Peptides against a protein of PDB entry 5H65. Designs and how they scored, part 32

Target 1, 294 residues: chain A of PDB entry 5H65
Amino acid sequence: QYLERTPLCAILKQKAPQQYRIRAKLRSYKPRRLFQSVKLHCPKCHLLQEVPHEGDLDIIFQDGATKTPDVKLQNTSLYDSKIWTTKNQKGRKVAVHFVKNNGILPLSNECLLLIEGGTLSEICKLSNKFNSVIPVRSGHEDLELLDLSAPFLIQGTIHHYGCKQCSSLRSIQNLNSLVDKTSWIPSSVAEALGIVPLQYVFVMTFTLDDGTGVLEAYLMDSDKFFQIPASEVLMDDDLQKSVDMIMDMFCPPGIKIDAYPWLECFIKSYNVTNGTDNQICYQIFDTTVAEDVI

## One batch from the design tools (peptide; aimed at target 1 V203 Y218 D244)

Design b2_p10_6 (made by RFdiffusion4)
Pose (drawn by RFdiffusion4):
Structure b2_p10_6 (pose): chain A 289 residues (1-273, 279-294), chain P 10 residues (1-10)
Amino acid sequence: QYLERTPLCAILKQKAPQQYRIRAKLRSYKPRRLFQSVKLHCPKCHLLQEVPHEGDLDIIFQDGATKTPDVKLQNTSLYDSKIWTTKNQKGRKVAVHFVKNNGILPLSNECLLLIEGGTLSEICKLSNKFNSVIPVRSGHEDLELLDLSAPFLIQGTIHHYGCKQCSSLRSIQNLNSLVDKTSWIPSSVAEALGIVPLQYVFVMTFTLDDGTGVLEAYLMDSDKFFQIPASEVLMDDDLQKSVDMIMDMFCPPGIKIDAYPWLECFIKSYNVTQICYQIFDTTVAEDVI
Amino acid sequence: SVDTSKIDRH
């Protein structure tokens, strides 16, 4: 009834901060390599970070495999422990600690594992069969998180990361403070270990064109715009294909802008200290499947 | 590359 759209030339003449409903074509976008759109964002210090690569994580886990699990830290009231020996793997030993709920191991889909010396591949397989996995190492007096450069929790396809700057790391026995040992809420796991969780976000720069003007608008969200979780997309081939198709739909390579579909959205203007713009309260996924 | 220095991160 009262749906009206503001031309871009009118927006460029106005001061910030304001909000606008617009319709424009996506002339171009960055990043051209879409996997680079997935960023980690700390809600405490507002720092943006890259997600570690497979090679980065392989280095950490292989380095973890050189250390011997300490027998003194095995079989506590918090967890049962099991050590596996290996052949043709530089004498590697893998320790898996099964976390108990009130002295009893829960079902595998509710059971959290702590693992020393495991590979990324093994941890991912374990994450399918069990509730979740925390990479750990034998500290002086207790098990400790392997490294904040690696995920503090792998749950399903989500690799949860913590902020190195804002976190004050606590040892594993502090998991006793969790209300139960079956729900394993990632924020609750992070609080118990003194970790400030990072948030996954899609970060992209759109160049919008409605024929009256041109404007650069940022995309920064976790799961609204695409209806695809940023936290799952780097570990899910289907979600990656969906992002590829949506961006190919709005901005196909090689063909002209005349043939592109319109993008209906809101944008907010704001002062940085120049005026910048950012998409909000917008989804392309409700009308597109 | 995306310039993230000016993004409203709130």

Design b2_p10_6_s1 (made by RFdiffusion4, then SolubleMPNN; from b2_p10_6, 4 letters changed)
Fold by OpenDDE base, seed 2:
Structure b2_p10_6_s1 (fold): chain B 294 residues (1-294), chain A 10 residues (1-10)
Amino acid sequence: as target 1 above (294 residues)
Amino acid sequence: DVDTSRIDLS
């Protein structure tokens, strides 16, 4: 879309809602730490959540590891099961269920594993060797997703999460509804299991200054602004460095703002009412920094 | 941290 450039001083005087094209310098931004900028967003109920930390996941999987796999749920038409017993004092039982495609085991790089009783470390190791991993538990009549507080699907280093509020979980046998049992598309898996998938998003506040005025604008974006997926950045050091470099480029430390590069972007204004408070807020949209630097 | 309560999620 095309909009004429508007100076910030003019924008600050106008009523909301409106859309603007601006050219401004990034005076500052929050949060400064990248991991604090990545959130999970539900597209249905719009709840913003923190991405679970490894410590959170350790607790969930540790609890799951105390449960014994139900023998009655092993080796169905959907999956073949293998059981291991650890050599630790507890003798933990671990079940790995290999999902079949039309009764045939797919290649390892196309195989979905259902892990029952695994630790975070074990699950991550398996996700690096196989295409996909779902943490599960033994339900009353079928295997079930372990916990929506943990990933419902792990593919490599990518953790896919679901919304507890909006999801109505269905048992693992509902994966039978998937025609393609090799690609394991996250959205398809989520649909089959009654999960509303959460979206990784960057959530930041930019302080923008064009010399005529200063305003704060939110950035809520999944992969457009940085051209880096929010879903991958937490697990990839190189991507983290890339984001840091971009931010340092626009907002270099120890340098006066007069020397900052110009950022071109679109912002929208909107009204926010919270109790007695009424204000106009701004949010960046439809902007890619790599293409909008002058 | 960021005050997410004022983000336009519509």
Scores: peptide ipSAE 0.387, ipTM 0.932, DockQ to the pose 0.801
OpenDDE base, seeds 1, 3, 4, 5: peptide ipSAE 0.378, 0.386, 0.385, 0.379; ipTM 0.929, 0.931, 0.931, 0.930

Design b2_p10_6_s2 (made by RFdiffusion4, then SolubleMPNN; from b2_p10_6, 4 letters changed)
Fold by OpenDDE base, seed 3:
Structure b2_p10_6_s2 (fold): chain B 294 residues (1-294), chain A 10 residues (1-10)
Amino acid sequence: as target 1 above (294 residues)
Amino acid sequence: EVDTSNIDLS
């Protein structure tokens, strides 16, 4: 897109909706902590949700681990099953179902595991060893997804979540509809299971100042702004450091704003009604920041 | 806890 640069003072006087190209300094931003800026967004109902914490997942999987796998659902044409019994006093049973491709077990790095009764720790270990993991439970007639409050698919360190509002869950046997049972594309898995996948997004509020005026702009972006996927940042220390470095570059601590670099970006205005109050808000869009912008 | 180290596609 191409737009002429508009000073903030002029923008602040105009009605919404409109699109602008601006050049401003990042006076401040919130939230200050990166983990607080990462949310889950539904592309259909547009709800923003918090990314579940480890403690939240522990509870869900611990509850699931109290359930005994149904023997009748083991070893189908879709998957081969193996059962483990823990050595603890409770003797917890864990079922691992290895999904087959055309009746044949694929390579480990291409295999989807269905985990029934596993703890978060156990699931994480398996997700790092195998291509993909789905936490499941025994339903009445088939295996089913355990809980949409937990990831429906774990690939390595990436947790894929689904929208509870928009999803209409289907049983595990619906994975049979997938032609490719080796790659396990998250969107394809979601579609097969009736899940609307949530998107990881950076959610921040920028206070922008170009010397003529000050406005707050909302940022909701998955991977364009930082050129870093929001879906990976929470699990990767290097990516976290990169984001922190970028933010420190534009808003360096302990330095006066006069020395801040200029940020060029696109913003769009829109109307928001809060009861009887009407206000104009701004959102950053189609913007990528780079180090050479200094 | 399950010993995940011995889980294989055998």
Scores: peptide ipSAE 0.053, ipTM 0.814, DockQ to the pose 0.014
OpenDDE base, seeds 1, 2, 4, 5: peptide ipSAE 0.052, 0.052, 0.053, 0.053; ipTM 0.812, 0.810, 0.814, 0.813

Design b2_p10_6_s3 (made by RFdiffusion4, then SolubleMPNN; from b2_p10_6, 4 letters changed)
Fold by OpenDDE base, seed 4:
Structure b2_p10_6_s3 (fold): chain B 294 residues (1-294), chain A 10 residues (1-10)
Amino acid sequence: as target 1 above (294 residues)
Amino acid sequence: DVDTSNIDTS
């Protein structure tokens, strides 16, 4: 796409909605901490929500671990079940259900585990060893997803979340509808279970200054702006460092703005009504900083 | 934290 570059001073005088191409310096940005900028976004209802913290997940899984697996739901045509009893004083029972492919257990790197009664630590250990993990609970007639407040699917260090508002959960046996029970594509799993997957997004506010004016613009982007997936950044130190480096490059600490590099980006304006207050807001779109540095 | 109330999430 092509737009003529417009100075911020001109943009600030115009009505919304409009799209602009700008060249400005990043005077400042919020939040300063990367982990605070990563959110979950529903593509259907468009709700933004926080990524659950480990502490949040601990609570969910601890609560789930207080529930005893239903023996009647073990060892179905879909999965083979193994039960562990912890040797602690509480004697928790943990059920791991190994999903079969055509009646055969797949290799570990292709295996989906349904974990019932596991702690976050235990689940993470299994997810690091096996291909995929779904936290589940015993329902009345079938295993069910434990809680949409927790990941519906864990693959390695990647947590896949679903939208509570838009999802209509179905029982685990609906995984039978999947022809391929080895790859466990998140979207396929979600579809089978009636889940609307949430998308990881970077959410930030940029204060842009081109010398003619100052404009505050939102950034909501999944993987284009930094060319780094928001879905992976929280669990990857190298990716975090990369994002930090990019931000430091555009907004170097301890340096005057005169020495800041120019950022070229597209922004859109739109009207927002908050009660009786009407204002124009701005948001960055279709922008890749890596391309701007080239 | 960042005020996200006015973000265009569409």
Scores: peptide ipSAE 0.570, ipTM 0.954, DockQ to the pose 0.825
OpenDDE base, seeds 1, 2, 3, 5: peptide ipSAE 0.568, 0.567, 0.567, 0.566; ipTM 0.954, 0.954, 0.954, 0.953

Design b2_p10_6_s4 (made by RFdiffusion4, then SolubleMPNN; from b2_p10_6, 4 letters changed)
Fold by OpenDDE base, seed 3:
Structure b2_p10_6_s4 (fold): chain B 294 residues (1-294), chain A 10 residues (1-10)
Amino acid sequence: as target 1 above (294 residues)
Amino acid sequence: EVDTSNIDTE
């Protein structure tokens, strides 16, 4: 799409909704800390929520670890089960279910593990060794997803979350509907289990200034703006550094705004009603900045 | 659309 560049002073006078191409300097942005800008977004109900912290996950998995695996649910046509008893004072039982492909165990790098009673550290260890991990619990008649407050699927260092509002959970045996039981595509797993997957997004507010006016624009983007996936940034120091470098480039600390580089982007205006107050807001869209930085 | 007035308080 092509739009002529419009000065901010002109945009500020126009009614919404409209789309604009702008060239402005990034005077400031919020939040300042990267980890605070990463959220989870539901594509259906559009709710934004925080990415659970390690401490939150510890609590969930610790609670799950207090439950004893049901022996009646072990070793089905879908999975082979192994049980371990920990050496701690509690004698905690942990069940690992290895999902089979057409009755045959796949290679470790293609195998989905269902973990019952594992701690966060144990689950993370297994997710680094095997292709995919799903935290589960014993239901009445089948294994079930442990908790949507925790990841429904862990692949390496990537945690996949589901929307509590939009999801209608189904039991683990519904994984039988998947033809390919080796790749374990997150969207396919989610669909089989009745989960609406959440999307990692960067959420920021940019204060833009082109010398004619000042405008605040909202950024909600998964991987286009920085050309860095929001889903991976929290677990990768190099990616974090890259994002920080990009932001420092456009909004360098310790120097005056006159020396800031110009940012070219698309913004769209929209109306927001808050009680009796009506205001026009702006959102950045279809913009990539990383190509200009690298 | 999102109200940006509360983005920092989330």
Scores: peptide ipSAE 0.081, ipTM 0.564, DockQ to the pose 0.125
OpenDDE base, seeds 1, 2, 4, 5: peptide ipSAE 0.081, 0.000, 0.079, 0.015; ipTM 0.595, 0.313, 0.599, 0.364

Design b2_p10_7 (made by RFdiffusion4)
Pose (drawn by RFdiffusion4):
Structure b2_p10_7 (pose): chain A 289 residues (1-273, 279-294), chain P 10 residues (1-10)
Amino acid sequence: QYLERTPLCAILKQKAPQQYRIRAKLRSYKPRRLFQSVKLHCPKCHLLQEVPHEGDLDIIFQDGATKTPDVKLQNTSLYDSKIWTTKNQKGRKVAVHFVKNNGILPLSNECLLLIEGGTLSEICKLSNKFNSVIPVRSGHEDLELLDLSAPFLIQGTIHHYGCKQCSSLRSIQNLNSLVDKTSWIPSSVAEALGIVPLQYVFVMTFTLDDGTGVLEAYLMDSDKFFQIPASEVLMDDDLQKSVDMIMDMFCPPGIKIDAYPWLECFIKSYNVTQICYQIFDTTVAEDVI
Amino acid sequence: SLDLPPVPLL
């Protein structure tokens, strides 16, 4: 009834901060390599970070495999422990600690594992069969998180990361403070270990064109715009294909802008200290499938 | 390459 759209030439003449409903074509976008759009964002210090690569994680887990699990830290009231020996793997030993709920191991889909010396591949397989996995190492007096460069929790397809700057790391026995040992809420796991969780976000720069003007608008969200979770997309081939198709739909390579579909959205202007723009309260996924 | 927003707020 009162749906009206503001031309871009009118927006460029106005001061910030304001909000606009617009319709424009996506002339171009960055990043051209879409996997680079997935960033980690700390809600405490507002820093943006890259997600570690497979090669980065492989280095950490292989380095973890050189250390011997300490027998003194095995079989506590918190967890049962099991060590596996290996062959043709530089004498590697893998320790899996099964976390108990009130002295009893829960069902596998409710059971959290702590693992020393495991590979990324093994941890991913374990994450399918069990609730979740925390990579750990034998510290002086207790098990400790392997490294904040690696995920503090792998749950389903989500690799949860913590902020190195804002976190004050605590040892594994502090998991006793969790209300139960079956739900394993990632924020609760992070609080118990003194970790400030990072948030996954899609970060992209859109160049919008409605024929009256041109404007650069940022995309920064976890799951609203594509209806695809940023937290899952790097570990899910189907979600990656969906992002590829949506961006190919709005901005197909090689063909002209005349043939592109319109993008209906809101944008907010703001002062940086020049005026910048950002998409908000917008989803392309409700009308597109 | 990606241009990062100067103010990374949600």

Design b2_p10_7_s1 (made by RFdiffusion4, then SolubleMPNN; from b2_p10_7 with L9E)
Fold by OpenDDE base, seed 2:
Structure b2_p10_7_s1 (fold): chain B 294 residues (1-294), chain A 10 residues (1-10)
Amino acid sequence: as target 1 above (294 residues)
Amino acid sequence: SLDLPPVPEL
């Protein structure tokens, strides 16, 4: 639907909710550090979460590594199991379960590994060699996902997370329901295991100024605004540089706002109630800046 | 803790 450009001074006088097309300069933005702007968002409960730090994952996997794999859960119709005993860590046992496709072990590039008792370092090493890795633990009757505070699926450098609030975890044998046991699509894995997958999103607050007024609008976007996936940016230096370049272009340091480029975007207003105070807030939506920069 | 912007009440 065509929206006419509305000056910020007019928008600031209107009731919410409404949608607007604007042309403004990016006076400032927060947070300044890219890694602080990347969050996890639940599409169901809309909770925003921090992306777990390496240190948080280390703790989770170290705790998991204190548990001994249950021999009764090894070598099922779904997977073949191999056990390693570490030499220098008090004989810690690590189980790797290789998920089979119709009873056949797939090639390494198509194989899903279930890792039981692995450290973060070990898991990362395996994820670099194999297509897909799920950290698991021995449950009462079956293998189970280790912890939703850690990735439920690791594919290369991509960590897939699930919502603790919205997920109703099912045992690993539910992977049998997947017809394709080679591609290991994250959404399919999540569905099979009762996981509501979290989405990586950029979360930023923009201060916009068109010379008639100033307003703050927040951005919550996964891949449209920068044309860069939030899921990949933390693990790719070139993507990080690209985002930084875009932000520096719109909000160059040490330059006066008069020289800033114009940003065209869509914003929507909405009401926020904090006790007795009613505030109108603004969100950027359906906006791609990369097309304007290139 | 970075103050998350207020999410629209869905």
Scores: peptide ipSAE 0.046, ipTM 0.582, DockQ to the pose 0.385
OpenDDE base, seeds 1, 3, 4, 5: peptide ipSAE 0.036, 0.029, 0.029, 0.039; ipTM 0.557, 0.664, 0.675, 0.700

Design b2_p10_7_s2 (made by RFdiffusion4, then SolubleMPNN; from b2_p10_7 with D3E L9V)
Fold by OpenDDE base, seed 3:
Structure b2_p10_7_s2 (fold): chain B 294 residues (1-294), chain A 10 residues (1-10)
Amino acid sequence: as target 1 above (294 residues)
Amino acid sequence: SLELPPVPVL
């Protein structure tokens, strides 16, 4: 839909909800640190949550590593199991279950591993060698997902998380329903296990100024605005540098706003009620930062 | 905590 450009001074006088095309300068933005702008969003309940830090994951996996794998759940039609005893004084047991495709072990680059009793370090080492890793625990009758506070699926450096509120977890044997047991598509794995997958999103507040007025607009976007996936940016230094370069281009440090480039974007207004106070808020939508500005 | 403007609670 074609929208004509509207000055901020006119927008600030109008009732919500409405959509606008604007041309403004990015006076400032929050948060200033990239890692603080990346969140997890549930598409079903719309909950925003922090991406777990390494320290949080270490605690979860250390707790999981205190439990001994159940011998009765090893070597099923779905997977072949191998057990290791660590050489440390505690002698903890680690189980790795190799998921089979039609009774045959896939190649390492197509293989899903189920890991029971592994540390974060051990899991990360395995995820770099195999296609996919799921942290699991011994349930009463089957293997189960370890904890939704940790990734339900790790593929290389990408951690896939599920919504605790919206998910109704099913046992590992439900992976049998997957026709393709080689690609291990995250959405398909999530569906089989009763998981509502969370989406990585950039969450920022932009202060926009076109010389007629100043407006704060919210950005919540997964991959369109920067043309960089929020799911990959935390684990890739080059992607982080790219986002930082984009932000520095629009809001250069130590330079006056008069010299800032113009940003063209779409914003939508919406009403928010905080008790007795009605406020109009703004969100950026359907906007991509063009590389041609570089 | 970054006070994000309230997102419309659908």
Scores: peptide ipSAE 0.036, ipTM 0.630, DockQ to the pose 0.402
OpenDDE base, seeds 1, 2, 4, 5: peptide ipSAE 0.012, 0.012, 0.026, 0.033; ipTM 0.442, 0.439, 0.602, 0.631; seeds 1, 2 fail the geometry check

Design b2_p10_7_s3 (made by RFdiffusion4, then SolubleMPNN; from b2_p10_7 with D3E L9E)
Fold by OpenDDE base, seed 1:
Structure b2_p10_7_s3 (fold): chain B 294 residues (1-294), chain A 10 residues (1-10)
Amino acid sequence: as target 1 above (294 residues)
Amino acid sequence: SLELPPVPEL
């Protein structure tokens, strides 16, 4: 929808909610570090969460690795199981379950692995060879997802997470409901397992200045603003560099704001209540600042 | 940890 440009001084006087088109300079932004701006967002409960760090995952998988795979849950109609015993750590057992498609083992690039008792290092090694990996544990009657604090699905370098609040986990045998047991679409896997998938988002606060006024605008965006997926940026140095370059272009260090480029964007105002205090806040929406160099 | 800005009720 076409919106006429509105100066910030006029916006600052208006009641919320409203939508605006603005032209302003990016005076400053936070967080300054890219990795701090990437969050996980639940589309259902709207909770924002931190992306787990490697150290967090190490702890989760180390804990999982203390548990011995249940022999009764190995080699079902859904999967074939192989067990490894480590030479160290008192002979820790790792189970890898290869999910079958209609009773047949698929090719490695189409095979989903269920990993039980694996460390982060072992899981990463397997995910590099097999495109799809789910960390699991032995439940009472079936394999279960290990922990929603860890990825429910690893595909290449992408970690897919689920919402602890909104998910109602189902056992691994529910993967039988998937007609296609080769593509392992994250949304389909999530649906089968009762997981509400989290979305990677950039979360930033921009201080915008058009010379008539200054306001702070919130950015929560998955892939539109930078034309870079938040889901991929943490694992790709070139994408990280690209985001940094974009931010440096709009907010260059060491020069005066008068020399900054103009940013055109859409913002919406909204009311926030904090106790007895009413505040008007602003969010960036439907804005792209970088064109994909196709 | 940077405080997240207040998120609008979507």
Scores: peptide ipSAE 0.045, ipTM 0.577, DockQ to the pose 0.454
OpenDDE base, seeds 2, 3, 4, 5: peptide ipSAE 0.039, 0.028, 0.028, 0.032; ipTM 0.564, 0.668, 0.707, 0.691

Design b2_p10_7_s4 (made by RFdiffusion4, then SolubleMPNN; from b2_p10_7, 3 letters changed)
Fold by OpenDDE base, seed 4:
Structure b2_p10_7_s4 (fold): chain B 294 residues (1-294), chain A 10 residues (1-10)
Amino acid sequence: as target 1 above (294 residues)
Amino acid sequence: DLVLPPVPEL
């Protein structure tokens, strides 16, 4: 939809909600560090969460590794199990369950691994080799997802998380409902396991100035604004550099704002009520800057 | 600390 450019001074006088096309300079933005801007968003309850750090995951997996795999849950129609005992670490047992497709083990690149008792390091190694990994634990009658505080699915370097509030976890045998047990589409896995998947999003606050006025607009975007997936940026140095480069271009350090490039974007206004106080806020939407930068 | 922008009421 075509919108005419509206100066910020005019926007600031209008009631919400409305949509605008603007041309403004990025005076400043927050947070300054990219890793601080990447969040997890629930599409259902709309909560924002921090992406768990490696240290957080390490704790979860270390705790999981203290539990012994249940022998009764090994080698089902769904998966073949391999158990090993570590030489060190007091004989820790680790179970890897290889999910079968129609009773046949798929190729490694198509195989889903269920890992029980693995450390973060071990899980990461396996995810790099086999692509798809689910951290699990032994339940009473079936394997279960280990913890929604950890990824429910790891594919290479991508960690897929689920919403603790919105998910109603089901046991691993529910993966039997998947017709295709080779592609392991995250949404399909999530659905089978009763998980509401979280979405990676960039969350930033932009201070925009067009010379007529100044307003703050926030960005919540998964992959459109930078043309870089928020889901991948934390694990890819090149993508991080790209985002940093884009931000430095629009808001170069040590340079006067008069020399800043113009940013064209769409913003929408909305009302926020905090008790008796009514505030109009602004959100950037449907905007891609990468095409203008590259 | 997680700083979240204000969200509109649903």
Scores: peptide ipSAE 0.049, ipTM 0.571, DockQ to the pose 0.352
OpenDDE base, seeds 1, 2, 3, 5: peptide ipSAE 0.005, 0.006, 0.000, 0.000; ipTM 0.346, 0.351, 0.345, 0.340

Design b2_p10_8 (made by RFdiffusion4)
Pose (drawn by RFdiffusion4):
Structure b2_p10_8 (pose): chain A 289 residues (1-273, 279-294), chain P 10 residues (1-10)
Amino acid sequence: QYLERTPLCAILKQKAPQQYRIRAKLRSYKPRRLFQSVKLHCPKCHLLQEVPHEGDLDIIFQDGATKTPDVKLQNTSLYDSKIWTTKNQKGRKVAVHFVKNNGILPLSNECLLLIEGGTLSEICKLSNKFNSVIPVRSGHEDLELLDLSAPFLIQGTIHHYGCKQCSSLRSIQNLNSLVDKTSWIPSSVAEALGIVPLQYVFVMTFTLDDGTGVLEAYLMDSDKFFQIPASEVLMDDDLQKSVDMIMDMFCPPGIKIDAYPWLECFIKSYNVTQICYQIFDTTVAEDVI
Amino acid sequence: DTYPSTLEVD
């Protein structure tokens, strides 16, 4: 009834901060390599970070495999422990600690594992069969998180990361403070270990064109715009294909802008200290499938 | 790449 759209030439003449409903074509976008759009964002210090690569994580887990699990930290009231020996793996030993709920191991889909000396591949397989996995190492007096460079929790396809700057790391026995040992809420796990969780976000730069003007608008969201979780997409081939198709739909490579579909959205202007623009309250996924 | 510090999560 009162749906009206503001041309881009009118927006460029106005001061910030304001909000606009617009319709424009996606002339171009960055990143050209879409996997680079997935960033980690700390809600406490507002720093943006790259997600560690497989090779980065392999280095951490292989380095963890050189250390011997300490027998003194095995079989506590918090967890049962089991050590596996290996062959043709530089004498590697894998420790899996099964976390108990009130002195009793829960069902596998509610059971959290702590693992020393495991590979990324093994941790991912364990994450399918169990509730979740925390990579750990034998500290002086207690089990400790392996490294904040690696995920503090792997749950399903989500690798949860913490902020190195904002976190004050606590040892594993502090998991006793969790209300139960079956729900394993990632924010609750992070609080118990003194970790400030990072948030996954899609970060992209859109060049919008409606024929009256041209404008650069940022995309920064976890799951609203694509209806695809940024937290799952790097570990899910289907969600990656969906992002590829949506961006190919709005901005197909090689063909002209005349043939592109329109992008209906809101944008907010703001002062940086020049005026920048950002998409908000917008989803392409509600009308596109 | 760099981004404005004022960039917000929707």

